# Designs tried in a protein design run: peptides against a protein of PDB entry 4N78. Part 293

Target 1, 186 residues: chain A of PDB entry 4N78
Amino acid sequence: HFQVICRLLGYQGIAVVMEELLKVVKSLLQGTILQYVKTLMEVMPKICRLPRHEYGSPGILEFFHHQLKDIVEYAELKTVCFQNLREVGNAILFCLLIEQSLSLEEVCDLLHAAPFQNILPRVHVKEGERLDAKMKRLESKYAPLHLVPLIERLGTPQQIAIAREGDLLTKERLCCGLSMFEVILT
Target 2, 155 residues: chain B of PDB entry 4N78
Amino acid sequence: MAELQMLLEEEIPGGRRALFDSYTNLERVADYCENNYIQSADKQRALEETKAYTTQSLASVAYLINTLANNVLQMLDIQASQLRRMESSINHISQTVDIHKEKVARREIGILTTNKNTSRTHKIIAPANLERPVRYIRKPIDYTILDDIGHGVKW

## One batch from the design tools (peptide; made by RFdiffusion4, then SolubleMPNN)

Design b2_p28_2_s4 (from b2_p28_2, 15 letters changed)
Fold by OpenDDE base, seed 2:
Parts: sequence; structure tokens; C-alpha cells
Structure b2_p28_2_s4 (fold): chain B 186 residues (1-186), chain C 155 residues (1-155), chain A 28 residues (1-28)
Amino acid sequence: as target 1 above (186 residues)
Amino acid sequence: as target 2 above (155 residues)
Amino acid sequence: SSKLKEILEQIKKVEEEVNKALEELGLL
């Protein structure tokens, strides 16, 4: 599903969606969640002494439940605050999945374009074959498929310029060195 | 452009008129030949003359048709060449626009990106002293203690 | 006379075909 979304939206559509999601997340964090956190901090027991280890895990849990009873019973916390946190979580997850899907698409595009852009796959040399000879043979095999040199030889100056720009755009992908998700986390 | 205009306005219409005139002339020649054959005492000579005129007339018509056809073909070739040039221009514009749109889109998404921190895998120097994992004996949590809490003993 | 008439008819037919072709090309 995310792959289809990435294909349909393209870079521009993805950018718009990501920007809007960031705005929503920011609004949720700075608005409702912040207010709830402030309120929770105010009602939080100032002296939460660690219960004596003698009470064991159940006793400690019960102690904390008692100390936080008012917080746990706060209906708005359960409904509104947790819902907003879920929305933030979903937004983050959505951004991550979009980025991953986009990266996969870009990698596929790069792989498909590689034979036409003088990008040769790493040849696994079997023992005994000269790597250089295989590479030369591969280069010779794919040389006629190199699009930019072909157009430079046969095309008009305008076609050559477009081909070079297209080649550059094909090679320059986000997956090569850029991450959107890291920006979302900051 | 001048050649195409000449073909459309002068050569092709001129060729059509010439062809039409040739037909009218052929009819006149036919009538003449028929009358000449009827009136001539030497029918063989009249027939030979008729054949000569007919051959000449046919040759002239064939020439006119061929010339007209070639002019029409030339016109079509010029038009086809013009269309190809227009197509090339449109394609160039389209590709330029697409490249521009893609550049804009990439700028827009680019502002939402940061460089991937190639975390140099710092060689996690394994600390030499493998402290023996203290076997945490998982004491079985006896959940039976929770059985008494669920019964709200109203004291 | 019969052959001449036949030739004239053939020429006329060619002329009609040429005219139709020219009409299709918008030259008429």
C-alpha cells in the first residue's frame, strides 16, 4: 500500500503529506499533550519514595497504583491524551513507512537505470577468472546502452542538455544520502 | 515555406489545369482523327497518324500526371517534415517542463531531509572482563497472591 | 475508334481518382 502511495504522490505529494503530518504532530505536542503533561506534573506526588523492596513486585505495583490513582482515574487522560499520543505514534509510523517505501522505489529505479548510466554491477569473479577481463567484457556489452553518450553522438544540443539533466535527476536520489525520518525526530 | 507555398498555390493548381486542358485537347484530337479517317482515301495512313497523335497525347498526359503526383508527394513530404519539427519542439518543451517540475518537487522534499549520519561503527571494544552473567534464577512469580486481592472483602 | 474511346475512358477514370485524392488532401 505504501509503495502505491509513493508512486501516486511522487516527490511533491510526499513532501506535502509529510509537511502536513509534521504540522499535525507539532500541534498535538505543543497543544493538548503539553497541557496534559503540565497538568500531570502538577498532580504528580512530589514525594514518590521508592517503596521498600520488601513489598515485592506486586506490592510495588500496588503502591504506585495507589500513588497514581488520581491520574489513572482521570477520564480525560485515558480518552483524549492517549488518543493524541496514538495519533502522534501513527503519524510517526506513517512517515517511517513512507520513507522506507520511497527508498525501495528509488533503489529499484536506480537498478533499472544502471545499465543505461554506465553503472555496472559488481561482478562476482569465480576463482581463476581475471576480474579485469570480466569487467572489460561487461563494459563492452553495455556500452551501446549508455544513453547520454548515445544522445551526445546522435542528438541535438537541446536533446543532449535534456538527457544530461535527466541522467543527473535519475542518479540523484534521496536514498543515497538523505533521510526524512531523522528530521521528524528532531 | 516558400517552396510549400509555390507547390500549393502555383504548381499543383497549374498541373491540374494543364491536365484538364489535356483532356479537352484529347477529345478534339479524337474527333479530328475520327473525321480524318472517314474522309481519307488512304485509311492506313490515317490510322498511322491517329496512332501517332494518340501516342503523343497519352505521353503528354502521363507526363502531366507524373509531374502532378511528384509535386503532391513533395508537398506531403514538406508537411511531414514540418510536423516532425513541431513534434520535436513540443517534446522538448514537455521534457523541459517535466524536468523543472521534478526539480521543484525535489527541492520541496529536500527541505524535509537531512544527511544520513553514516554512524561510523565505532569498534565496540568488547570490554575484556566478561563478567559472568549472574544467572538470574527466575523465581516463579506465584500469582496466587493476586487471588486474594480480587475478592473485595468488604471489611 | 473503339480503342481510342477506351483509352479516353481510362484517362477520365484516372482524372477522377486524382481529383478524389486531391479532395481528400484538401487541395480542391
Scores: peptide ipSAE 0.032, ipTM 0.572, DockQ to the pose 0.005
Fold by OpenDDE base, seed 1:
Structure b2_p28_2_s4 (fold): chain B 186 residues (1-186), chain C 155 residues (1-155), chain A 28 residues (1-28)
Amino acid sequence: as target 1 above (186 residues)
Amino acid sequence: as target 2 above (155 residues)
Amino acid sequence: SSKLKEILEQIKKVEEEVNKALEELGLL
């Protein structure tokens, strides 16, 4: 599903969606969630002493549950704050999945373009074959597919310009060094 | 343009008119030859004259048809060439627009990206100015990233 | 005379075919 979304939206559509999601997340974090966190901090027990170890794990848990009972029972926290946190979480996950899907699509594009851009696949040398000879054969095989040199030889100046720009755009992909998800986490 | 216009407005219509006129003339020649044969005391001479006129008339018609056909073919070739040029122009514009749109889109999405934290040591100098096109790090596309993509992660 | 008439008829047929072709090309 995310792959289809990436294909349909392209870079521009993905950018728009992510920008809007980031705005929503920012709004939720700076607005409602921040207000609830501030309120929670105000009602938090100022002195929460660690119960004595003698109460055991169940007793300690009950103690903390009792100390936080008012917070846990805060109806607005359960209904609004947790829902907003869930929305933020979903937005983050969505962005992650979109980036992953986009990266896969870009890698596929790069792989498909490689023969046309003088990028040779990794040669698996079988036992007994000279690596150099195999590479030379591959180079010779793919040489006619080098698009930019071909167009430079046969094309008009305008076609050459477009081919060069297209080649550059094909080579320069986000997956090569850019991360959107890291920006979201910051 | 001038050649195509001449073909469409002058040569082809002119050729058609000439062909039609030639047919009318052939009928007159035929009538003349028939009457001449009937009235002539020398039937052999009249027959030879008829053959000569017939041959000349056929040659003329053949020439007119050939000329007209060649003009039509030439017209079609010119039109086909014009269409190809128009198609090429449209394609060029379309590609230019697409490249431009892609560049804009990449700038937009680029604002939402940061450099992948590769190895600890190189201080990623945060590009200070937001406005600089995010220079896609021309790192050689390390296709090794694909090594992990294929072992079983069903997306 | 019969051969001449036949030739003229053939020429007429060719002219008709040419005219049809020209019509199909929108030149008529």
Scores: peptide ipSAE 0.028, ipTM 0.577, DockQ to the pose 0.005
Fold by OpenDDE base, seed 5:
Structure b2_p28_2_s4 (fold): chain B 186 residues (1-186), chain C 155 residues (1-155), chain A 28 residues (1-28)
Amino acid sequence: as target 1 above (186 residues)
Amino acid sequence: as target 2 above (155 residues)
Amino acid sequence: SSKLKEILEQIKKVEEEVNKALEELGLL
């Protein structure tokens, strides 16, 4: 599903979606969640001393439950605040999955373009064959497919310019060194 | 353009007129030959003359038809070439626009991206100034990441 | 005379076909 979304939206569509998601997340964090956190900080017991070790694990849990009873019983926290946190979480996950899907698509595009861009696959040399000889054979095999040099030789100046621009755009992908998810987390 | 105009305005109309005139002339020749055959004491000579005129006239008409046909074909070829040039121009414009749109889209998404920190240290690198063209360091794309994915995706 | 008339009729038909073709091409 995410792969289809990435294909349909393209870079512009993904950018728009990500921007809107960032706005939503920012709005949720700076608005509702912040207000709940402030409210919770106000109602938090000022002195939450660790109970004596003598109460054991159950007693300590009961103690903390009692100290936090008012917070736990705060109905709006359970309904609105946790829902907003879920929305933020879902948005983050969505962004992650889109980025992963986009990266896969970009890598696939790069792989498909590679024969046309003088990018040779790593040849697995079987035992006994010289790597250099195989590479030369491969280079010779794919040399006619090099699009930009072909157009530079046969095309008009305008076609050459377009081919170069297209080649550049094909080579420049986000997966090569850019991350959207890191920006979302900051 | 000048050649096409000449074909459309002069050669093809001229060829049509010539063909029409040739037809009219053939009719006159036929009438002449018929009358000559009837009036001639030497019918064999008259017949031979008729055959000669008929052959000449047919050859002339065939030549005119062929010339006209070739001019029409030439006209069509010129027009087809013009259409191909127009198509090429439109395609060039379209591709230029598409490339431009893609560049804009990439700039837009680029604003939402940061450089992948290869360094394990989660230093919150301050967003590098927006203005620096992200030098795409051509790191060799390690395509090995796709080795694990390729087996399961049904196309 | 009959053969000549037949040839003339054939030429006339060809001329008509040429005229139709030229008309279809917008040259008439």
Scores: peptide ipSAE 0.030, ipTM 0.578, DockQ to the pose 0.005
Fold by OpenDDE base, seed 4:
Structure b2_p28_2_s4 (fold): chain B 186 residues (1-186), chain C 155 residues (1-155), chain A 28 residues (1-28)
Amino acid sequence: as target 1 above (186 residues)
Amino acid sequence: as target 2 above (155 residues)
Amino acid sequence: SSKLKEILEQIKKVEEEVNKALEELGLL
């Protein structure tokens, strides 16, 4: 599903969706969640001492549960605040999945373009074959497919410029070193 | 351009008119030959004259048709060349527009990206608003990412 | 005479075909 979304939206559509999601997340964080956090801070016990480790994990949990009983029982926290947090979480997950799907599509595009861009596939060398010889053979095989050099020889200056720009755009992808998800997390 | 115009406005119409006139002339020649043959005391001479006129007339018509055909072919070749040039221009514009759109789209998505931090340690405090130049790390394309395709990647 | 008439008819037919072709090409 995410692949279809990526294909349908393209870079621009994905950017728009991501921007809107970021706005929504920001709005949720700065609005309702912040307000709930402020309210929770007001009702938070002023003095919450670390329980003695002697009580063990269950005892410590029970201690904190007792100290936070009023907060935990706050119905609006469970309904509205947690829902908003879920929405934020879903948005983050969506962004992650979109980025992953986009990266896959980009890699596929790179792979498909590789024969035309003087990028040789990974060579599986069988026993007894020389890697260098196989590489040379592949280079020779794909040499006629090198689009930019071909156009540079046969094309007009305008065609050459377009071919170079297209080649650059084909090679430069987000998957080469960029992450959207890292931005979302900041 | 001048050549095409001359072909369209002068040569081809002129050739058609000449062909029509030649046809009319052939009818006159035919009538003359028929009458001459009937009225002539020397039928053999009249027949030879008719053959000569017919041959000449047919040759002229054939020439006119050939000339007209060649002019039409030349016109079509010029037009085809013009269409090819126009197509090339349109394609160039289209490609330029597409590249531009793609660049814009990439800039838009690029502002939402940061360089993948290879070091676990640095808090990527990507300031939200900085137009970070899309720095593509010119690293060799690692196609190994495709190896994970099909191994539990939720599509 | 009959052969000449036949030739003329053939020429006429060719002329008509040429005219039709030219019309199809937008040259008429």
Scores: peptide ipSAE 0.030, ipTM 0.569, DockQ to the pose 0.005; fails the geometry check

Design b2_p28_3_s1 (from b2_p28_3, 16 letters changed)
Fold by OpenDDE base, seed 5:
Structure b2_p28_3_s1 (fold): chain B 186 residues (1-186), chain C 155 residues (1-155), chain A 28 residues (1-28)
Amino acid sequence: as target 1 above (186 residues)
Amino acid sequence: as target 2 above (155 residues)
Amino acid sequence: MSIVRSLLEELIRLREELLEEAARAAAA
């Protein structure tokens, strides 16, 4: 699903969605969540010491339940605050998954474009074969597919310009060095 | 463009007019041949003359048609070439627009990105003594150890 | 193109027929 979303929205659509999600997250964090956190801090016991281990697990649980009774019984905490936190969490996860999906798509594009851009994979060399010789053979094999040099040789100035720009856009992908998710976490 | 204009304005209309004129001339020739055949005492000679005129007329018409056809074909070829050039131009514009849109989109999404921190993967210092991979022997979990733990029905 | 070609072919045929007929008449 996320891959399909990435394909449908493209860079622009993803940017818009991410921006809006960030706005939503910001509004949730600075608005409702902050208010609830402040309220919770006010009702939080000032002194919450670890009970003695002698009370056992049930006694310790009862102790904390009693100390936090007002918080636990706060209905809005479950219905509103936790829901907002879930929404924030979902937004973060969404962004992560979108970025991952986009990265996969970009990698695929790069791989597909590689033969046309003189980007050749490192060939496995068997014992006794020279890597350089194999690489040269591979280069010669794919040389006719090099799009930009081909167009530079045969194309019009306009075509050459378009080809160069297209080549640049194809090479420059977000997955090569950029992360959206890190921005979301900051 | 000059060649196309000449074809459209002069050669093709001229060829059409020539064919039309040829038609009228053929009619006159036909009338002449008919009258000549009727009035001539030597019917054989009149017939031969008619055959000669017919052959010449057909050849003339064929030539006119061929010339006109070739001019029309040439016109169409020139127009087709112009259309191809126009198509190419439109394609270039389209590609330029697409590239521009892509650049804009990338800038927009770029604002929402940061450089990936290449976490310096700590050089996993290979321990000097590669402990022989202890063959993981799956010991079956003895669940009987848990038989005394819990409120389960002791069978 | 097809119509013009067909017409030309027909005219050529007619010319050939007329020439043959003329030749036959001249030989008789």
Scores: peptide ipSAE 0.005, ipTM 0.663, DockQ to the pose 0.012
Fold by OpenDDE base, seed 3:
Structure b2_p28_3_s1 (fold): chain B 186 residues (1-186), chain C 155 residues (1-155), chain A 28 residues (1-28)
Amino acid sequence: as target 1 above (186 residues)
Amino acid sequence: as target 2 above (155 residues)
Amino acid sequence: MSIVRSLLEELIRLREELLEEAARAAAA
């Protein structure tokens, strides 16, 4: 699903969605969540000591339940605050998954473009074969596919310009060194 | 441009008119030949004359047809060339716009990005035992594996 | 007579076809 979303939205669509999500997250965090957190901090027991292990798990649970009774009984916390936290969490996950999906798509694009851009994979050399010779052979094999040099030789100035720009755009991808998710976390 | 204009405005219309006029001329020739044959005491001579006129008329019409056809073909070739040029221009504009849109999009998304902290990936010490590259055996992709994936109607 | 008539009819046909094509080409 996320891959499809990435393909459909493209960079622009993804950017818009991310921006809107960030706005929503910001609104939730600075608004409702912050307010509830402040309230919770006020009602939180000042001294909550760890109960003795002798009470066992049920006793410990009851202890904490009693200590946090006022918080647990706060109905709005469950209905509103936790819901908002879920929304924030979902937004974060969405951003992460979009970035991952986009990165995969970009990598695929790079790989598909590679033969046309004189980017050759490192060839596995069998024992006894010279890597250089194999690479040279491979380069020679794919030389006719090099788009920019081909267009530079045969194309119009306008075509050359477009080819160069296209080549650059193809090479420059977010996955090469940029992260959106890190920005979202800040 | 001048050539196309000449073809459209002068040569092709002129050729059409010439062909149209040829009909009238042919009719006159036919009438003449018929009358000449009927009135002539020497029917053999009249026949030979008719043959000559027929041949001449045929040649003339053939020439007119050929000329007009060639002019039309030339016109079409020029028009086709013009269309190709226009197509090329449109494509160029389209590509330019697409590139621009892509650049804008990348700028927009770029604002939402930061440099990846390349954590110094610990040199993954290649395990000493390089797993022998499994010979890529082109196994035909069995697409039947996908038959159970999705809501596709099993026919 | 028959051959001449046939040739003339064919010429007339060719003429008409060419005129039609020329007209179409000029209108395009």
Scores: peptide ipSAE 0.018, ipTM 0.691, DockQ to the pose 0.014
Fold by OpenDDE base, seed 2:
Structure b2_p28_3_s1 (fold): chain B 186 residues (1-186), chain C 155 residues (1-155), chain A 28 residues (1-28)
Amino acid sequence: as target 1 above (186 residues)
Amino acid sequence: as target 2 above (155 residues)
Amino acid sequence: MSIVRSLLEELIRLREELLEEAARAAAA
């Protein structure tokens, strides 16, 4: 699903969605969540020591239940605050999954374009074969597929300019060195 | 442009008129040949004259048809070439617009990105002495060792 | 006489067909 979303939205659509999500997250964090956190800090027991292990698991649970009674009974915490936290969590996960999906799509595009852009995979050399000879053979094999040099030879100045720009845009992708998710965490 | 205009305004209409006029001329020739054959005492000579006129008429019409056809073909070729040039121009504009849109989109998304911290993954220097893969012998996990660990209900 | 007439009729037919094609090409 995320892969399809990335294909449909493109860079522009993804940017818009990410910006809006960031606004929503910011609004939730600075607004409702912050208010609840402040309230929770006020009602939080100042001293909460670990009970003795001798009380067993049920006793320890009852102890904490008693200490946190005011928090547990705060109905709005469960219905509003936790919901907002879920929304923030979902937004973060969404951003992560979108970035991952976009990266996969970009890698696929790079791989598809590679033969046309003089980007050759490293060939595994069997023992005794010269790497240089194999690479040269591979280069010669794909040389006729190099689009930009072909257009530079046969095309008009305008076509050459467009081809170069297109080639550059094809080579330069976000996955090469940029992260959206890191910005969100910041 | 001048050549196309000449073809459209002068050569093709002129050729069409010439072909139209040829009909009237052919009718006159036919009438003449018929009358000449009927009135002539020498039927063989009249027939030969008719054949000559027919051949001439055929050649004339063939010439007119060929000229008109070539002019029409030339006109179509020029128009096709013009359309191809227009198509090329439109394609160039379209590609330019697409590239521009892509650049704008990339700028927009770029604002939402930061440089990936390339953690210098320390090249794990493979230890010089590759320890011989010790054949993993699956020893059955004796879970009884855990029987004494924890507050489990001894049944 | 019959052969000559037939040839002339065929020429007239071909002429008409070409005129129609030329008219179509000019209208397009």
Scores: peptide ipSAE 0.022, ipTM 0.694, DockQ to the pose 0.011
Fold by OpenDDE base, seed 1:
Structure b2_p28_3_s1 (fold): chain B 186 residues (1-186), chain C 155 residues (1-155), chain A 28 residues (1-28)
Amino acid sequence: as target 1 above (186 residues)
Amino acid sequence: as target 2 above (155 residues)
Amino acid sequence: MSIVRSLLEELIRLREELLEEAARAAAA
């Protein structure tokens, strides 16, 4: 699903969705969640000492239940605050999955474009074969596929400009050094 | 443009008119040949003349058809070339727009990105005192030490 | 196309008639 979303929305659509999600998350964090956190801080016991081990596990549990009774009984915390936290969590996960899917699509695009951009994979060299000779042979084999030089030789000035711009856009991808998810976490 | 216009306005209409006129001319020639044959004392000569006129008429019509056909083909070729040029122009504009949109989109999404921090391997500051790796002697956890601690149900 | 066809048909007819007449003349 996320791959399909990435393909359909493209960079622009993804940007819009991410921006809106960030707005929602910000609104939730600075609004409802912040208010509940403040309330929780007010009702939290100022001094919570560890009970003596002599009370045993049940006694210790009862102690903490008693200390946190006001928090546990706060119904709005469960229904509203936790729901908002889930929404924030879902938004974060969504962003992560979108970024991962986008990265995969970009890598695929780079791989598909590579032969046309004079980007050749390293050939596996068997023992005794010269890597240089194999690479040279490979370069010669794919030389006719180099799009930009071909267009520069045969194309109009306008075509050359488009080819160069297209080549640049193809080479420069987000997956090469940029992260959206890191921005969301900061 | 001038060539196409000439073909459309002059050559092709002219060729069509010529073909229409050829019908009338052929009819006249036919009538002449018929009358000449009937009236001539030398039927052989009249027949030969008729053959000559027929051959000439065939050649003339064939020429007219060929000329018109070639002009139509030429017209179509010019139009096809014009369409190809238009297509090329449209494609160029489309590509330019797409590139522009892509650049805008990339700027927009770029605002939402940060450089992947290559985790600088925190130089593990070797603690000044290399605490000798205390050989972790796995002492079996003696759980019996806890037997006397708590209200365990003495089964 | 219809005119050209008609002309060709007529020319063919004339040719046939001429050939027939020539044949008759040769038999005579």
Scores: peptide ipSAE 0.013, ipTM 0.666, DockQ to the pose 0.009

